# Designs tried in a protein design run: peptides against a protein of PDB entry 3JWR. Part 259

Target 1, 323 residues: chain A of PDB entry 3JWR
Amino acid sequence: TRELQSLAAAVVPSAQTLKITDFSFSDFELSDLETALCTIRMFTDLNLVQNFQMKHEVLCRWILSVKKNYRKNVAYHNWRHAFNTAQCMFAALKAGKIQNKLTDLEILALLIAALSHDLDHRGVNNSYIQRSEHPLAQLYCHSIMEHHHFDQCLMILNSPGNQILSGLSIEEYKTTLKIIKQAILATDLALYIKRRGEFFELIRKNQFNLEDPHQKELFLAMLMTACDLSAITKPWPIQQRIAELVATEFFDQGDRERKELNIEPTDLMNREKKNKIPSMQVGFIDAICLQLYEALTHVSEDCFPLLDGCRKNRQKWQALAEQ
Target 2, 298 residues: chain A of PDB entry 3JWR as posed
Amino acid sequence: TRELQSLAAAVVPSAQTLKITDFSFSDFELSDLETALCTIRMFTDLNLVQNFQMKHEVLCRWILSVKKNYRKNVAYHNWRHAFNTAQCMFAALKAGKIQNKLTDLEILALLIAALSHDLDHRGVNNSYIQRSEHPLAQLYCHSIMEHHHFDQCLMILNSPGNQILSGLSIEEYKTTLKIIKQAILATDLALYIKRRGEFFELIRKNQFNLEDPHQKELFLAMLMTACDLSAITKPWPIQQRIAELVATEFWEQGDQVGFIDFVCTQLYEALTHVSEDCFPLLDGCRKNRQKWQALAEQ

## One batch from the design tools (peptide; made by RFdiffusion4, then SolubleMPNN)

Design b2_p20_4_s4 (from b2_p20_4, 14 letters changed)
Fold by OpenDDE base, seed 1:
Structure b2_p20_4_s4 (fold): chain B 323 residues (1-323), chain A 20 residues (1-20)
Amino acid sequence: as target 1 above (323 residues)
Amino acid sequence: SEAAAAVKAALLAAIAEAEA
């Protein structure tokens, strides 16, 4: 395609030029081509292209395929969300120095997972899918959408000309896919809530050990969630704009719940309760976000900007809620 | 190798089946 030709022929700017190592990164001003260029740079600077012998054209095609399989009519859970999740992962690995704590396969898996974790998202949550009796709800009992995202990820990875993992041994391939699956599934907040207590307790007791395979898996899950939720850490103007996108999508779901399911939406998804957004954001930060970024910062102090950003945004939302 | 590619494809299929 013309798009592939343009991408493959383009000079990829440095990570510094693209500012993709910054926790404060914003994609608002970037074209789709520029987001793809950023993605190439992430793979390159994490040594994934070299270590796993990725062909440039194949990587370009894969990136474009991933982007293509996000829906354009979804306000938040689109390519830009996946891209920002991956960028946060990249920043956490580089600027946050988590790269030194992980294997190359884990890094590879996390980056692929971050980009792929919401593939073909429909702008509705698992609860909606289940209540609507969607065919996907018959395939999976829990984490319905996350399983679907993983299936889409596998489909793309196995598609002709998109096989970025072709340079891996069979064992490396198996390991990578396992980690990708675990990472994508970990983005189900229900699973995060279920597992985070173990992680926090390990940190609290100073018993956290990345050499333990179970604890490694747990950490990767927590890291995925931290990146997935990273909008909450962004500078206030960015945070506010993203919150509007999230609200738009949630309100669209709420409207569909009324129309299609004859259900009164929750406050979070109720367009009529827009004035509750600031207080709900404070609640979300307190219940879900703060402890995670505190724990992550404990693992790597260089991740502090995520925690600091989260704290600052809590203050901003609280101020609006008092209004 | 072609053999490795075939094994990977089979593995993918098996994973897909196990998740269904």
Scores: peptide ipSAE 0.046, ipTM 0.598, DockQ to the pose 0.017
Fold by OpenDDE base, seed 5:
Structure b2_p20_4_s4 (fold): chain B 323 residues (1-323), chain A 20 residues (1-20)
Amino acid sequence: as target 1 above (323 residues)
Amino acid sequence: SEAAAAVKAALLAAIAEAEA
């Protein structure tokens, strides 16, 4: 395609020029082409292209294929969300110095997973899929959409001309797919809530050890969640805009719940409860976000900007909730 | 906080529905 030719021929700017190492990064001003260029730079600067012998054209095609398999009519869970998740992962690896704690296969898997974790998202949560008796709900009993996202990821990776993993050995390929699957499934907040207590306890007791395979897996899951939720850490103007996109998508679901399922939506998805957004954001930060970024900062102090951003936004939302 | 508890409860309810 013309798009592929343009991307493959383009000079890829440095990570410094693209500002993709910054935790304060915003994609709002970037074109789709620029987001693809940023993605190429992430793979290159993490040494993934060199270490796994990726062909440039294949990588370009894969990126465009991933982007194409996000829906444009979804307010939040679209390509830009996946791209921002991957950018936060890149920043955490580089600026947060987590790269030094992980293997090349783990880094490869995490970056692919971050870009792929919401593929073909429909703008509705697992609860809606289940209650609507969608065919996917018959295939999977839990983490319905996350299983679907992984299936889409696997489909793309195996598509002709998109095989960015062709340079891996059979064993490396199997390992990478296992980690990708685990990482995508970890983005189900239900699983996060279930597992986070173990992680926080290990940190609290000073018993956390990344050399332990089980603890490594747990950490990768927590890191994925931290990147997936990283909008809450952004500078306030960026945070507000993203919160509006999230609210739009949730309200669209709530409207569908009323119309299609004849149910009253929860406050989070109820357009009539828009005035509760600030208090709900404070609640979300306290219940889900703060402890995670605190724990991550204990693993790597260079991740402090994520925690600091989260704290600052909590204060801003609290001030709005008091009006 | 009450707000945190409400969000947690809503999430847990959605999770319980998804796990069933």
Scores: peptide ipSAE 0.019, ipTM 0.581, DockQ to the pose 0.819
Fold by OpenDDE base, seed 4:
Structure b2_p20_4_s4 (fold): chain B 323 residues (1-323), chain A 20 residues (1-20)
Amino acid sequence: as target 1 above (323 residues)
Amino acid sequence: SEAAAAVKAALLAAIAEAEA
């Protein structure tokens, strides 16, 4: 395609020029081509292209394929969300110095998982899928959409001309796919809520050890969630704009719940409850986000900007909730 | 190699079957 030719021939700017190591990064001003260039830079600067012998054209095609398999009519869970999740992962690995704690295969898997974790998202949550009796709800009992996202990821990785993992040995390939699956499934917030207590207790008791395979898996899951939720850590003007996109998508779901399912949506999904957004954001930060970024910062102090951003946005939302 | 590609394809098929 013309798009592939343009991307493959383009000079990829440095990570410094692209500002992709910044936790404060925003993609709002970037074209789709520029987001693809940023993605190439992430793979290159993590030494993934060299270490796993990725062909440039294949990587370009894979990136464009991943982007193409996000829906354009979904307000938040689109390519830009996946891209921002991957950028946060990149920043956490580089600026947050988590790269030094992980293997190359784990890094490879996390980056692929971050870009792929919401593939073919339909702008509705697992509860809606279940209540609408969607065919996917018959295939999977739990984490319905996350299983679908992984299936889409696997389909793309196996598609002709998209096989970025072709340079891996059989054992490396198996390991990478296992980690990708675990990482994508970990983005189900229900699983996060279930597992986070173990992680926090290990941190609290100073028993956390990344050399333990179970604890490593747990950490990768928590890191994925931290990147997936990283919009809450962004500078306030960026946070507000992203919150509007999230609200738009949630209200679209609520409207569909009324129309298609004949049910009253929850406050989170209810367009008539816009005035509750600030208080709901405070509740979300307190219940889900703060302790996660505190724990992550304990593992790597260089991740503090995520925690600091989350705290600052809590204050801003609280101020709005009091008006 | 063709052998590596075949093994990867088989692994993908096995994963798909386990998830279905």
Scores: peptide ipSAE 0.050, ipTM 0.589, DockQ to the pose 0.016
Fold by OpenDDE base, seed 2:
Structure b2_p20_4_s4 (fold): chain B 323 residues (1-323), chain A 20 residues (1-20)
Amino acid sequence: as target 1 above (323 residues)
Amino acid sequence: SEAAAAVKAALLAAIAEAEA
């Protein structure tokens, strides 16, 4: 395609020029081409292209394939969300210095997972999928959408001309896929809630050890969630804009719940409860986000900007909730 | 190698099946 040709021939700017090491990064001003260029730079600067012998054209095609398999009619869970998740992962690895704590295979898996974690998202949550008796709900009992996202990820990775993992040994390939699966599944907030207590307790007791395979897996899961939710850490103008996108998608689901399921939506998804957004954001930050970024900062102090951003946005949302 | 590619493909299929 012309798009592939343009991307493959383009000079990829430096990470500095693209500002992709910044936790404050915004994609709002970027074209789709620029987001793809950023993605190439992430793979390159993490030495993934060299270490795993990726062909440039194959990587470009893969990126475009991933982008294409996000829906454009979904307000939030689209390519830009996946891209921002991956950018946060990149920033956490580079600026947050987490790269020094992980293997190349783990880094590879995390980046692929971040980009792929919401593939073919339909703008509705697992609860809706279950209640609507969607065919996907027959395939999977738990984490329905996350299993689907992983399936889509596998499909793309195995598609002709998209096989960015072709340079891996069989064992490396197995390991990478395992980590990708675990990472994508970890983005189910229900699983996060279930597992986070163990992580926080390890941190609290100063018993956290990345050399332990179980703790490593747990950390990767927490890191994925931290990147997935990283919109909450962004500078306030960016946070507000993203919150609007999230609200739009949730309200769209709520509207469908009324129409298709004949149920009253929860406040989170109820368009009529728009005035509750600030207080709900405060609740979300307190219940889900703060402890995660605190724990992450304990693992790597250079991740502090994420925690700081989250705290600042809590204050902003609280101020709005008091009006 | 072609053999390695075939093994990867088979593994991918097996993983996909096990996760369904």
Scores: peptide ipSAE 0.049, ipTM 0.560, DockQ to the pose 0.017

Design b2_p20_5_s1 (from b2_p20_5, 14 letters changed)
Fold by OpenDDE base, seed 3:
Structure b2_p20_5_s1 (fold): chain B 323 residues (1-323), chain A 20 residues (1-20)
Amino acid sequence: as target 1 above (323 residues)
Amino acid sequence: SAADAVAAALAEAIAAEIAA
């Protein structure tokens, strides 16, 4: 395709030029091509291209395939969300210095997972999928969409000309796929809520050890969530704009719930309750986000900008809630 | 606290909604 030719022939700017090591990064001004260039830079600077002998054309095709398999008519859970998740992962690995704590296979898996974690997202949550009796709900009992996202990820990875993992040994391939699956499934916030207590307790007791395989797996899950939710950490103007996208998608679901399922949506999904967004955001930050970024900062102090951003946005949302 | 309970409930609801 012309797009592939353009991408493959383009000079990839440095991470510094692209500002992809910044926790304050915004993609709003970037074209689709520029997001793809950023993605190439992430793979390159994490030494994944060299270490796993990726062909440039194959990587370019894979990136474009991943991008193509996000829906354009979904307000938030689209390619830009996946890209921003991956950028936060990259920033956490580089600027946050988490790279030195992980294996190359773990880093490879996390980056692929971040880009792939919401593939073919339909703009509705698992509850809607269940209540609508969608065929996917018959295949999976829990984390329905996350299983689907992984299936889509696997499909792309195995598609002709997209096999970025072809340079891996059989064992490396198996390990990578295992980690990708776990990482994508970990983006189900229900699983986060279930597992976060163990992580926080290990941190609190100063017993956290990444050399323990179980704790490593737990950390990777928490890191995925931290990157997936990283919009809450962005500078206020960026945060506010992203919150509008999230609200738009949630309200679209609520509208569908009314129309298709004949149910009254929850406040979060209810367009008529948009005035509650600030207070709901405060609740979300307090209940979900703050402890996670605090814990992550304890693992690596260089991740503090994520925590700081979250705290600042809490103050901003609280101020709006008081109006 | 009641605030913590609301936050937890919201978190669970949000988690259920987002996870869903």
Scores: peptide ipSAE 0.027, ipTM 0.675, DockQ to the pose 0.478; fails the geometry check
Fold by OpenDDE base, seed 1:
Structure b2_p20_5_s1 (fold): chain B 323 residues (1-323), chain A 20 residues (1-20)
Amino acid sequence: as target 1 above (323 residues)
Amino acid sequence: SAADAVAAALAEAIAAEIAA
């Protein structure tokens, strides 16, 4: 395709030029081509292209395939969300110095997972899928959409001309897929809530050890969530804009819940409750976000900008909630 | 306190969506 030719022939700017190591990064001014270029740079600077012998054209095609399999009519859970999740992962690995704590396979898996974790997202949550008796709800009991995302990820990875993992041994391939699956599934906030207590306790007791395979898996899950939710850490103008996108998608779901399921939506999904957004954001930060970024900062102090951003945005949302 | 109440409610709502 013309798009592939353009991408494959383009000079990829440095990470510094693209500012993709910054926790404050914004994609708002970037074209789709520029987001793809950023993605190539992430793979290159993490040494994944070299270490796993990726062909440039194959990587380009894979990136474009991933982008194509996000829906354009979804306000928030689209390619830009996946891209921003991956960028936060990259920043956490580089600027946050987590790269030195992980294997190359883990890094490879995390980056693929971040880009793929919401593939074919439909703009509705698992609860909606279940209540609507969607065919996907017949295949999976829990984490319905996350299983679907992984299935889509696997489909793309195995598609002709998209096989970025072809340079891996059989054992490396199996390991990578396992980690990808676990990482994508970990983005189900339900699973995060279930598992985070163990992580926080390990940190609190100073017993956290990445050499333990179970704790490693737990950490990767927490890191995925931290990147998935990283919009909450962004500079206030960026945070506010993203919150509007999230609200738009949630309200769209609420409208569908009324129309299709004949139910009254929750406040979070209710367009008529727009005035509650600031207080809900404060609640979200307190219940879900703060402890995670605190714990992550304990693992690597260089991740502090995420925690600091989250704290600053809490203050901003609280101020709005008091008006 | 108000923030705590909202946080708790959100956590419960999220948990309920998980439990469903």
Scores: peptide ipSAE 0.026, ipTM 0.680, DockQ to the pose 0.710
Fold by OpenDDE base, seed 4:
Structure b2_p20_5_s1 (fold): chain B 323 residues (1-323), chain A 20 residues (1-20)
Amino acid sequence: as target 1 above (323 residues)
Amino acid sequence: SAADAVAAALAEAIAAEIAA
């Protein structure tokens, strides 16, 4: 396609030029082509292209395929969200120095997972899918959408001309897919809530050990969540804009819940409760975000900008809640 | 603490909304 030709022929700017190592990164000013170029740079600078012998054209095609399989009519859970999740992962790996703690396969899996973790998202949560008796709810009992996201990821990876993992051995391939699946499934916030206590306790007791396979898996899950929620860490102007996108999507679901399911939405998804957004954001930060970024910072102090950003945004939301 | 209890309750509420 013309798009593929353009991408494949384009000069890929440095990570410095693209600012993709910055935790404060914003994609708002970037074109779709530029987001794809950023993605190529992430793979290159993480040594994934070289180590796993990726062909440039195949990588370009894969990126475009992933982007294509996000819906444009979804306010928040679209390509830009996936891209920002991946960028945060890249920043955490590079600037946060987590790269030094992980294997190349784990890094490969995490980057693919970050880009793929919300593929074909419909702008509704698992609860809505369940209550609407969607066909996907017949396939999976829990983490319905996350299973679907992984299925989409696997479909793309196996599509002709998109096989970025073709340079891997059978064992490497199996390992990578396992990690990708676990990472995507870990983005179910319900699973995060279930598992985070173990992670926090290990950190608190100074017993956290990445050489333990179980703890490694747990860490990768927490890292995925940290990147998935990283909008809460962004500079305030960026945070506000993203929060508006999230609210839009949630309110759209709430509207659909009223219309299609004949139910009253929760405050979080109720357009009529817009005035509660600041207080809900404070609650969300306190209940979900702060401890995670604190724990992540304990694993790697260079991830502090995420925690600092989260704290700063809490103050901003609290100020609005007091008005 | 009271703050921890509120946080836990919120977390549970969010989990319930997602998992219901």
Scores: peptide ipSAE 0.024, ipTM 0.670, DockQ to the pose 0.430
Fold by OpenDDE base, seed 2:
Structure b2_p20_5_s1 (fold): chain B 323 residues (1-323), chain A 20 residues (1-20)
Amino acid sequence: as target 1 above (323 residues)
Amino acid sequence: SAADAVAAALAEAIAAEIAA
């Protein structure tokens, strides 16, 4: 395609030029092409291209395929969300120095997972899918959409011309897919809530050890969530804009719940309750986000900007809630 | 603590709304 040709032929700017190592990164001003270029740079600078002998054209095609399999009519859970998740992962690995704590296969898996974790998202949560009796709800009992996202990820990875993992051994391939699956499934916040206590307790007791395979798996799950939620850490103007996108998508679901399911939506998804957004954001930060970024910062102090950003945005939302 | 209980309940509710 013309798009592939353009991407493959383009000069890929440095990570410094693209600012993709910054936790404060914003994609708002970037074209789709530029987001793809950023993605190439992430793979390159993480040594994934070299270490796993990726062909440039194949990588380009894969990136475009992933992008294509996000829906444009979804306000938040689209390519830009996936891209920002991956960028946060990249920043956490580089600037946050987590790269030094992980294997190359883990890094490869995480980056692929970050980009793929919401593939073909429909702008509705698992509860909606279940309540609407969607065919996907018949295939999976838990983490319905996350299973679907992984299925989409696997489909793309196995598609002709998109096989970025072709340079891996059989064992490396199996390991990578396992980690990708676990990472994508971990983005179900229900699973995060279920598992985070173990992680926090290990940190609190100073017993956290990445040499333990179970703890490694747990950490990767927490890291995925931290990147998935990283919009909450962004500079306030960016945070506000993203919050609007999230609200739009939630309100769209609420509208569908009224129309299609004949139910009253929760406040979070009720457009008539816009005035509650600031207080809900404070609640979200307190209940979900702060402890995670605190724990992550304990693992690597260089991840502090995420925690700091989250704290600053809490203050901003609180101020709005008090008006 | 009571605060922890509220936070946990809120977290569960939010998780149910967002992801479940």
Scores: peptide ipSAE 0.026, ipTM 0.670, DockQ to the pose 0.377

